# Designs tried in a protein design run: peptides against a protein of PDB entry 5HOI. Part 84

Target 1, 351 residues: chain A of PDB entry 5HOI
Amino acid sequence: FRYMPFSPAGTPFGFTDRRYLTMNEVGYVSTVKNSEQYSITVSFFDVGRFREYHFEDLFGYDLCFLNEKGTLFGQSKTGQIQYRPHDSIHSNWTKIIPLQAGERITSVAATPVRVIVGTSLGYFRSFNQFGVPFAVEKTSPIVALTAQNYRVFSVHYSQFHGLSYSLSELGTSSKRYYKRECPLPMSLPNINSDMKKDANLDYYNFNPMGIKSLFFSSYGDPCIFGSDNTLLLLSKWRSPEESKWLPILDSNMEIWKMSGGKETTDIHVWPLALAYDTLNCILVKGKHIWPEFPLPLPSEMEIRMPVFVKSKLLEENKAILNKKNEIGADTEAEEGEEDKEIQIPVSMAAE

## One batch from the design tools (peptide; aimed at target 1 M301)

Design b1_p28_5 (made by RFdiffusion4)
Pose (drawn by RFdiffusion4):
Structure b1_p28_5 (pose): chain A 322 residues (1-190, 198-318, 341-351), chain P 28 residues (1-28)
Amino acid sequence: FRYMPFSPAGTPFGFTDRRYLTMNEVGYVSTVKNSEQYSITVSFFDVGRFREYHFEDLFGYDLCFLNEKGTLFGQSKTGQIQYRPHDSIHSNWTKIIPLQAGERITSVAATPVRVIVGTSLGYFRSFNQFGVPFAVEKTSPIVALTAQNYRVFSVHYSQFHGLSYSLSELGTSSKRYYKRECPLPMSLPNDANLDYYNFNPMGIKSLFFSSYGDPCIFGSDNTLLLLSKWRSPEESKWLPILDSNMEIWKMSGGKETTDIHVWPLALAYDTLNCILVKGKHIWPEFPLPLPSEMEIRMPVFVKSKLLEENKEIQIPVSMAAE
Amino acid sequence: EEELEEKLEEHKEKDEKFHEELEKLKEE
């Protein structure tokens, strides 16, 4: 099996010379093939706070993670990473991650206080926001990483357990695991979207902590999974809290559509900030549309019953209250 | 019951906004 470079909400090149590296509630990072180099553009949705800028990529970064304080870039092959703070007060710094034979950097993540690099051999290298290393750890092969403040949500893969996840906190003292390689019941992919599933074999469209600090993941099944009771290991449950396919179906008047898709950015309490993509492909294009907000619904709505009540989709009060 | 009706109205308002965005998207 070949591990692919993962970034939250990343898009493939397809038949174009540009794609999105990473995408969330802060903004979007795109890269354009420029003859022999690349042109990286860092954009923001709150235009008032940060200034959109661009720079020339002489290395070919294919890994990226964005937070409110800076942008982290990474190269899956050479192992070079660069952290660019949004403000000009703080300097950019660059490090090169040691990679063994065939070892690839599979995912990177950054917070205002931590920088995380994961490799295909299971190396977990952590730094502060300035590049000072804390500890090098060996875990299962990492395929996806996201972080918030001091906490890290990592997704692992092997030939035995399949997909597993670890939830840990990088405290000032030492590293503490909340959950260590527990089952991750995310639906795996089972065509026009072949380009995407070669770029992202797991179908993990994005994963992120919620605005209130709960781990979330958005697989190819277009269902938002939230980790409940992660503080008590014996009570941990993955809860499906939004069937985005059902919502588009309800808002489209019960019509099956093959051109409307959801691209996850982040979860804010009960609202999924996303990009509504119109077209044959399931990933967003250029220019990027304005973010949309999709309220989370428990998957308790049956299509056949909703069609009877309407004879947008009107929902029976008795069912809506449930 | 009054708290439930307020929640249902708030949910409907969010759905109307999302539906307007979806119609605008289909017009493109």

Design b1_p28_5_s1 (made by RFdiffusion4, then SolubleMPNN; from b1_p28_5, 17 letters changed)
Fold by OpenDDE base, seed 5:
Structure b1_p28_5_s1 (fold): chain B 351 residues (1-351), chain A 28 residues (1-28)
Amino acid sequence: as target 1 above (351 residues)
Amino acid sequence: MEELKKELERREEKRKKAAKQLQELLKE
C-alpha cells in the first residue's frame, strides 16, 4: 500500500497536464504542468469578494487546502508547506516539516486560526495561522484532514483495522478529542467490480481510499463523501455514546430521480460542501468521475434532512418566531401537533 | 411564516436550477 497525498475534492491529472489540487464552496485551485515547473491558479466562485491569483510553483505542490482567508499548499515528499493569504495585507510564509525516511505528508488543512499537517506515519502537527507550532502528536497513519475554526476532522488508516476517524478541537493550550480513532463505516473502493473501467483505475491510483471529499457542514458537523457516492454526516458528535454516521444523500439515487428515472451511469456528483440542507457539488458528465476543464458551475442537491437537522431547523424557526412574537402581534398559534416525533418514513430505510 | 416561505422558495429555486443543469447535461 502507498500513502497518496489527499486534498478535499482534488482531481488526478489523468492524461492531461492539469488538475484541481482542491475545491470547495469558496473556490478551486488548479495546477498546470509546464515542463519541470507548475503554474498554480487560485480561483473563486464569488468573484466580487475575491480576486483570482496565480503563481509559479517550483516545488510541485501536491497538497492543498482552501479557506476564506488563504490557501495552504504542501509537498508530500519534501515536507514543504506554504500559506498564501488571499489578501495582500498578510505575508506568505513557508516552512519545512521534518519527515523521516519514507514519511509523506498525506493531508493538510487550514482555517483562519489553525494549520494542520498529517503524515503517513501518523504525525499530527498543529500550527497557528502564522506557522508557529503548537504540538506534535503521534496517531495512527493520517490519510485525510479537514478543519473548521478550531475543529479538525481526521481520517486514519491501518492495514489491519481499516479506516478510523477522529474529531478534535485545537485550543490554545490543549487538544480535546470528541472522537478518537473510532471506526469509520465507509466502504473502500472495490478493485474487482469498479476497476473494469480504466478511468476508475486512474482514480484509484490517485486516491486508493476513494474519499472524494470531506468537510464540515454549515452547522459544524463532519461530512465525508466516499466512492459509493453516499454523503455521510456525523450526528450527535458532542455526545460520544450517541454519535452516529447518517447517510443523508445517495447521490446516484438523487440523480436518477432528477432525470425522471433515466439511465444516468455517465452522470457523477463531485462534492464541494454541505450548506444547511443542500449539497453544493459539480455535476459531471462523461467517462471520468471528476470534473475536467473548464470547471462547470456548481449545482445544489437537496439532502434528505435527518430528523435531527429538521428538528434543529424547527427549533431555529421557533426561536425566530418567538423573537418576532416578542416584537409584535398576539396571534394564538395552536400548540397542538408539535410533539409528534418526525418519524423517518420507513421508505428512507427501504429506498 | 414569511421567512420560512422565502427559504422554501429559495430551496425550490435551487432544486429547479439543479434539475435544469442535469437536463442540459442529458441533452449533450
Scores: peptide ipSAE 0.278, ipTM 0.791, DockQ to the pose 0.374
OpenDDE base, seeds 1, 2, 3, 4: peptide ipSAE 0.280, 0.274, 0.277, 0.283; ipTM 0.787, 0.791, 0.787, 0.796; seeds 1, 4 fail the geometry check

Design b1_p28_5_s2 (made by RFdiffusion4, then SolubleMPNN; from b1_p28_5, 13 letters changed)
Fold by OpenDDE base, seed 4:
Structure b1_p28_5_s2 (fold): chain B 351 residues (1-351), chain A 28 residues (1-28)
Amino acid sequence: as target 1 above (351 residues)
Amino acid sequence: MEELEKKLKEREEKRKKAKEMLDKLLKE
């Protein structure tokens, strides 16, 4: 086993000169090898909202995270990171993360307000969007990161304990943990069964954890999509005792159903995001489980969990809050009620 | 009611498009 750079929905080069560094609901970042340099392109699904841009990469960025405000790049070996805003209002910034001998950046994440760097030695580094550092924390070795607003979902790996996860909030003054290095019930790639296909070996060498993507849902729930093609969602994460991973989509079974029970062994789901009750994804046909070039249009797969209840409960909670505000209840109670987790009724999680 | 009907219709349209994409891939 070796620590490899992880980016959400990143693809290997395979036998090509090009790959996706990352992709999500915002867009996709590609890199093309040109002799000793790379050409990076940042592309968007909403072409009306965002303008595609490209630049020459002399550093060989192998880490990437795309958000609605900018793109974070990282080089796993050198420790170089670069943030590029999509707009011309904010300047690009570059810095070097100090790495110990044999330490690598394993994952990076960026929100409009935070930049996070995780390493193979378990250094968790936090910054603001301008690259001003907040803190350095020592954790178990980090293998994957994602972030939404102030929240960070981190995946850790130990040779002794396997996969664990943390969920934290990076406030202005302190880091809060909702979950800290809890067991992650995700299956690792099985080298003996899955490596019968050369394409699976190439992907395993690129991503030995088999984490295809890691994201927050539109409701702020941590999501992970592993090598088993099951979408896991962390439910009730604000309630430590009630928190559980829900298998909300078996994508292989869903493709099989959508096909009318045809053989679909060459059709693969590549996850982008969970928007409400639909998995945004790329449907891929072929030997490779990842999308090639050009990128197909995204598809939406329905999840079983009635997220309509979360939206309705959000609307009901907002209506209750607005009614309390009309009654002149003190403002200190409001910040605590907006952060109340929408409990999905057990009856709806079972269908 | 109207917003729920709109959301249901949008979901049906998304499901239809996903099926059309899958049916395309199954024919290639």
Scores: peptide ipSAE 0.330, ipTM 0.832, DockQ to the pose 0.381; fails the geometry check
OpenDDE base, seeds 1, 2, 3, 5: peptide ipSAE 0.327, 0.320, 0.328, 0.326; ipTM 0.827, 0.824, 0.830, 0.828; seeds 1, 2, 3, 5 fail the geometry check

Design b1_p28_5_s3 (made by RFdiffusion4, then SolubleMPNN; from b1_p28_5, 15 letters changed)
Fold by OpenDDE base, seed 4:
Structure b1_p28_5_s3 (fold): chain B 351 residues (1-351), chain A 28 residues (1-28)
Amino acid sequence: as target 1 above (351 residues)
Amino acid sequence: SEELEEQLKREQEKREKAKKKLDELLKE
């Protein structure tokens, strides 16, 4: 087994000179090999809000994370990271992460307030958006990271225990765990059955975990999209005993339904984000399961769980909070109620 | 709320757009 650099929805080069380093709901980052250099382009889906930019990469960045405020780059072997704000107001910064012999950066994540670096030896490094370090923690080997605001979703791999996950919050004073190295019920790529197609072998060599993407939903729920093309959502994560992985979308089944039951073996879903009740994704036609160049326009696939319940429960929780505030209940109880998880009714998770 | 009806309408439009995109891909 080899630890490979992971970025959300990153694509391999394959037989081409170009690939996507990452893509999500904000945009996509491409790299093109030009002799010994790389040209990186940061592109956005909302062209009215953001301006595309490019730069020459002399380091060969193989890790990337895009957010609404900037792009984090990383080089898995050298330990170099670079943060590039989209706005010219903030300067770019570069840092070298100290790596041990054989250690690799396996994943990076960035929010407007945090930068996270995970390694093949399980070093979890946290920084602010300016690259000021907070902490270094030793965990099980990290294979994937994503982050939203102060929350971090990490995937770990052990040769003995397989995949696990952690969900943590990186406050100002301390790291809180909601989940710590809990079993992740995701299927690994099956080398014997799935590798009959050369394209699957190329993708497996690029991403041996088969994690196509890792993100938080618009509601802040951890999401993972594996090689089985099933979108898993972690529900009830604030309640450790009630927390469940929900298979909210089988994308192969959904494509089959949308086609009217036709054979769709050459149609693939490439996940970007979960916004409310829709998976934002790229529909890919062809031999490769990943998008080529140019990038197709994003598509939205409906998930089984009506967001109408989460939005209503949010409105009901806000209405309950507003009523409590009118009744003059003590302010110390309010900070604890905004953090109440929107419990999805079990009945709606079963349909 | 009017906001919720508008959101449901936007989500329906997105689903129809996704279906149209799939139908385009299935014709190629």
Scores: peptide ipSAE 0.232, ipTM 0.746, DockQ to the pose 0.355
OpenDDE base, seeds 1, 2, 3, 5: peptide ipSAE 0.194, 0.097, 0.033, 0.232; ipTM 0.713, 0.669, 0.615, 0.745; seeds 3, 5 fail the geometry check

Design b1_p28_5_s4 (made by RFdiffusion4, then SolubleMPNN; from b1_p28_5, 17 letters changed)
Fold by OpenDDE base, seed 2:
Structure b1_p28_5_s4 (fold): chain B 351 residues (1-351), chain A 28 residues (1-28)
Amino acid sequence: as target 1 above (351 residues)
Amino acid sequence: DEKLREELEKRREKEKKAAEKLKELLKK
């Protein structure tokens, strides 16, 4: 096993001069090899909100994270990171992360308020959006990161314990753990069965964990999409004793159903994001399990969880908050209501 | 009742569009 640079929904070069560094619901970042340099393009799905831009990359960025405010780039070997705001009002910044001999940056994440760097030695480095450092923590080796607002979902790998995960919040003064290096019930790629196809070997060499993507849902629940093409969602993470991984979508089974029960071994789901009750994804047709160029238009797949209860309860909570504000009741109670985990009624959790 | 019907109809339309995209992908 080798620690490889991971970015959410990133694709290998394969036999081509181009790949996607990352993609999500905001857009996609591509890189093209041009002799000794790379050309990076940051593209958006909402072309009305954001303008596509490109730049020359002399460093060979192999890590990327895209959010609504900017793009974080990283170079796994040199430790260089660059944050590029989408808006020209804010300046780009560059830093070098100090790496030990043989250490690699394995993953990076960025929100509008935080930048996170994880390494093969388990150094977890946090910064604000301007690159001001907060802390350095030593964890188990980090293999993947994602973040939403102040929350960080990290995946760890130990040769002795396999995959684990942490869920943490990076406040102003301290890091809070909701989950700390708990077992992750995700299957690793099976080298012997899956590698009979050369295309699967190329992907395994690029991503040996088989984590196609990880993200937070629109409700702030950690999600992971592994090599088994099952979307796992962490439910009840605020209650440590009640927290569980839910298999909310078997994408292979959904493709099989949508095809009318035909063999669809050439159709693949490439995950982007979970928005309410739908997985935003790219449907890929071909030998490769990842999207090629040009990028197909995103598709939506319905998940089995009755997320309708979450949307309705969020609307009801917003309506209650708006009524409290109209009545002039003291606003100190607002921070406590957004953090109430929406209880799915037991009757709907069984469907 | 009506909001639940509208949301079920929106879901059915989204599922139909996804199934149509998949059918178009399967025809190529």
Scores: peptide ipSAE 0.060, ipTM 0.600, DockQ to the pose 0.392
OpenDDE base, seeds 1, 3, 4, 5: peptide ipSAE 0.071, 0.069, 0.076, 0.016; ipTM 0.610, 0.613, 0.619, 0.453; seeds 1, 3, 4 fail the geometry check

Design b1_p28_6 (made by RFdiffusion4)
Pose (drawn by RFdiffusion4):
Structure b1_p28_6 (pose): chain A 322 residues (1-190, 198-318, 341-351), chain P 28 residues (1-28)
Amino acid sequence: FRYMPFSPAGTPFGFTDRRYLTMNEVGYVSTVKNSEQYSITVSFFDVGRFREYHFEDLFGYDLCFLNEKGTLFGQSKTGQIQYRPHDSIHSNWTKIIPLQAGERITSVAATPVRVIVGTSLGYFRSFNQFGVPFAVEKTSPIVALTAQNYRVFSVHYSQFHGLSYSLSELGTSSKRYYKRECPLPMSLPNDANLDYYNFNPMGIKSLFFSSYGDPCIFGSDNTLLLLSKWRSPEESKWLPILDSNMEIWKMSGGKETTDIHVWPLALAYDTLNCILVKGKHIWPEFPLPLPSEMEIRMPVFVKSKLLEENKEIQIPVSMAAE
Amino acid sequence: DELLEETKKVITELREKRPRKAKPIVLD
């Protein structure tokens, strides 16, 4: 099996010279093939706070993670990473991650206080926001990483357990695991979208902590999974809280559509900030549309019963209250 | 049954704690 470089909400090149590296509620990072180099553009949705800028990529970064304080870039092959703070007060710093034979950096994540690099051999290298290393840790092969403040949500893969996840906190003292390689019941992919599933074999469209600090993941099944009771290991449950396919179906008047797709950015309490993509492909294009907000709904709506009540989709009060 | 009850509880708690409602999406 070949591990692929993962970034939250990243898009493939397809038949173009440009794609999105990473995408969330803060903004979007794109890269354009420029003859022999690349042109990286860092954009923001709150235009008033941060200024959109661009720079020339002489290395070919294919890994990226964006937070409110800076942008982290990474190269899956050479192992070079660069952290660019949004404000000009703080300097950019660059490090090169040691990589063994065939070892690839599979995912990177950054917070205002931590920088995380994961490799295909299971190396977990953590730094502060300035590049000072804390500890090097060996874990299962990492395929996806996201972080919030001091906490890290990592997704692992092997040939035995399949997909597993770890939830840990990088405290000032030492590293503490909340959950260590527990089952991750995300649906795996089972065509026009072939380009995407080569770029992202797991189908992990994006993963992120919620605005209130709960781990979330958005697989190829277009269902938002939220980790409930992660503080008590014996009570941990993955809860499906939004069937985005059902919502587009309800808002489209019960019509099956093959051109409307959801691209996850982040979860804010009960609202999924996303990009509504119109077209044959399931990933967003250029220019990027304005973010949309999709309220989470428990998957308790049956299509057949909804069609009877309407004879937008009107929902029976008795069912809506439930 | 337990999974559905827990999902409903979490969503109710989130709607009580949210600052505002989601903007409606209108489709063409």

Design b1_p28_6_s1 (made by RFdiffusion4, then SolubleMPNN; from b1_p28_6, 12 letters changed)
Fold by OpenDDE base, seed 1:
Structure b1_p28_6_s1 (fold): chain B 351 residues (1-351), chain A 28 residues (1-28)
Amino acid sequence: as target 1 above (351 residues)
Amino acid sequence: SDLLKEGKELLEELRKKRPRPAKKVVLD
C-alpha cells in the first residue's frame, strides 16, 4: 500500500499532460504540465459570480481544495501549502508544513475560516484562513479530508483495521469530536476483479482507496463516494448512538435504469456535491471512469435508496409494456427516448 | 427496516427543501 495525495474528485494525468486537481459544486481546478513547470487554472461553474484565474506553479501542487472564498494547494512531498483567495482583497499566503522522513501530506481542506492538513503519519494540523496555526494532533493515518465551516470530515486508514472516519468541529478554543476514528463501512477497490481494464489500474495507482470524493451535503451531513459508485451519507451524526451510514444512491443502478436496463461500461458518474436530494455530478462517457478535457457540464441525479432488484424491475417493466401494447395495438407512436428508461412502478415505490 | 424508514424520511425531507426541480439527466 502507498499513501497517495487525495483531493476531492481529483483525476489522474493518465496518458495526458493535464488533470483535474479537484472538483466540487463551486468549480474545478486543472493543472497542465509544461516541461518542469505546471500551469494551474481555477475555473468556476457560476461564471457570473466568479472569474476564472490561472498561475504558474513551480512546486508541482498535487493536492487541492476549492471553496467559495479561495483555493488551497499542497505539495505532498515538500509540505508546501498555498492559499489563494478568489478575491483580490485578501492576500495569498504560503507555508511549509514540517514533514518527517517519509511523511506525506495526504489531504488538505479549506473553509472560509479554517485550513486543515492531514498526513500519512496521522498528523492533523489546523490553521485559520490566514495560515495561523491552532493545533497539531496525532491521529491514525489520514487519507482524505473535507471541511465545511468549522466542521471536518476525516478518513483514516490502518493496515490492521481498514478505513475509519472522524467528524470534528474546530472551534476557537477547542476541537470537539462528534465521531472519533469510528469504522467506515466503505468497500476498498478489489484489485483482482476491477483491474481487468488498464484504465482501472491507472486510477487505482492514483487513488488506492477508491474514494472518488467526499463532501458535506448542503445540510452539513458527511458524504462519501467510493469505488463501488455508492453514495454514503452519515445520518444523525449529532446523536452518537443513532448515527449511521445510509447508502442513499447506487449510481450504477441509476445509470442502468436510465439506459433501459442495459449493462453500460462507458458511462460513469463522477461525484461533485450533494445539493438537497440531488447528487451534483459529471456524467463521464468513455473508457476512463474520470472526466477528461473539456469538462462536461454538471448533471443533477436524484438520490434514491438502493432497494430494488434489477430482475424484479425488468419483470414489472415488461408487464407494463405488455399492458400498453394490449391497449394500443395500432399506434406506431415513436417510442420517444423517454420510454426506454426503466421506471419504478408506483406499487414498488410504496413498499 | 428502521434504516430504510430513516433513509426514506431523510430523502423526503431533502426533497421538500429543494428550491427547484432537479435537472433531468440525459445519457444521450
Scores: peptide ipSAE 0.303, ipTM 0.846, DockQ to the pose 0.800
OpenDDE base, seeds 2, 3, 4, 5: peptide ipSAE 0.302, 0.302, 0.303, 0.302; ipTM 0.847, 0.845, 0.847, 0.845; seed 2 fails the geometry check

Design b1_p28_6_s3 (made by RFdiffusion4, then SolubleMPNN; from b1_p28_6, 10 letters changed)
Fold by OpenDDE base, seed 2:
Structure b1_p28_6_s3 (fold): chain B 351 residues (1-351), chain A 28 residues (1-28)
Amino acid sequence: as target 1 above (351 residues)
Amino acid sequence: SDLLKEGKELLEELRKKRPRKAKKIVLD
């Protein structure tokens, strides 16, 4: 197993000179390889609120986190981090994170008030927005980070225990845990089943945990979107005994419904954020499970509990079709039964 | 199931808090 740098909704280069370092509801950060240098562009969805900017990257930043106030960059091998405010009033700052031999920065996160660095050895480093350090904690190896305000959602990996998560609050004086290295009920990518397509191997080599993104919802609930294309939300995290992971969207099921019950392999959900009752996402068309260039416009997918089984929906629709055929109403029954779009009952779209 | 009930309650809360202006993107 190799620890890879993780950024929320980051994409691989694949066979191209360009990739997305990160994307979310605020915008997207792209990097283009120009010989030995990189050109980074920070783009925004709200062009009225923010101005796109670019700069030359001489360090080869492979970690990124975008928020409403700035962009955090990191270099996984050298330990360099840079914070760039979007507003020119605030100065950029650079810092070197001390790394041990073989240690890598695996993830970075930034809020308007905190900067967080996680490593392959489980060093959790916290800073303010000006790069002043608060603390260094030793945890299980960190594979992913996200943060909102003072709250941090961290994903950890152990070869013995698999995936775990922590939810913490970084106050001024102390770190509070709401959850500390609790089991994360997320499926890892299955190398034997999923690697049949070359595009899946490239993505696996880029992101071996299959975590497409993690974020906080608009209400501050931790969310994770894995390789199974299921959105998990941590419910009731303030009550230790009541806290549960809820599967609030099976995006494969929703795509299957939207396709009239046809198995489509050419439409993929790329998660950005959970805004209220909708997943903000990129609908990717084509062979690659990640967005290419240019970036498509974001789509809103309404969240739905995966309570329906495909087989049951197909049986119910067959039973409805058979009843319609028995009632003799549609005389144009000669074109083959196979191509009729499965009408999903409006009642199933309301539950 | 308790998860289904909790999930439905959560979805209703999320929906109630949603600003009215969210456009349903229909896939054409």
Scores: peptide ipSAE 0.084, ipTM 0.669, DockQ to the pose 0.643
OpenDDE base, seeds 1, 3, 4, 5: peptide ipSAE 0.083, 0.075, 0.088, 0.077; ipTM 0.670, 0.665, 0.673, 0.668; seed 4 fails the geometry check

Design b1_p28_6_s4 (made by RFdiffusion4, then SolubleMPNN; from b1_p28_6, 10 letters changed)
Fold by OpenDDE base, seed 1:
Structure b1_p28_6_s4 (fold): chain B 351 residues (1-351), chain A 28 residues (1-28)
Amino acid sequence: as target 1 above (351 residues)
Amino acid sequence: SSLLEEGKKLLEELRKRRPRPAKKIVLD
């Protein structure tokens, strides 16, 4: 295992010279390799609110976080970070994060009021939006960060304990924890089962934790989307004893339902954000589980708790088909082997 | 289960606050 730079919904290069550094509900950041340089483009879904911009990257930024006010970039090996406001009113700033030998920046996050840097040695560094430092804290190794306003959701990794998470608020005077290095009930990618396809190996080498994205919902609940394609939401995090991870969407189950119960291997959900009761996502068609270029338009998937079992739905549909065949057995109509789409009852699709 | 009831309640609260219908996904 090696610590890799993580950005929310970031994609690998694969066999191309280009990738997405990050994407969310605001937009997407792409980088294109040109010899020893990179060209970065910051694109937005709301083209009426924001203007696309690009710049040359001489540093090879491999970390990115996009918000409504700016973009944070980071270089995992050198410790360089850059914040670029989307407006022309505020200046860009650059800073070097001091790294120890072998230390990497693993993740960065930015809000309109905070910049956060996490490292492979568990250094948690906080700044204001102008790059003025607040604090340095030593935690367990940080593998992923997201932030909303003053709140930070951090994912930690231990070789002995697996994944943990923290939820904190970065006030003006102090850091408050709502959760501190609590167990994260997310499965790690299974190398033996998932590596049957070369595309999965490429993604695993890019993101060994299998965290496709993490974000705060529109209501400020921490969300994480793992390699199992399940969306987890942290419910009741304000009450430490009542706090629970809720599986609020199995995206593979929803794709299976939408495909009429056909097993599809070429449609993938790529998470962007949770807006109300809808997962904002990219539907990826093809061999790779991540979006290629050009980026498809975002889709909205209604969230639903994965309470249904495929086997039960298949048994119920077989029972319905058998009843139809018992009623239809008096009419010798050779209706051919039409691909009988599994009619998922609208009630099961609405609960 | 208490988890299912908590999840259903959360989803219903989120749905009630949605400002517009969800975009239908069509799988071609």
Scores: peptide ipSAE 0.318, ipTM 0.852, DockQ to the pose 0.769
OpenDDE base, seeds 2, 3, 4, 5: peptide ipSAE 0.317, 0.312, 0.316, 0.314; ipTM 0.851, 0.847, 0.851, 0.848; seed 2 fails the geometry check

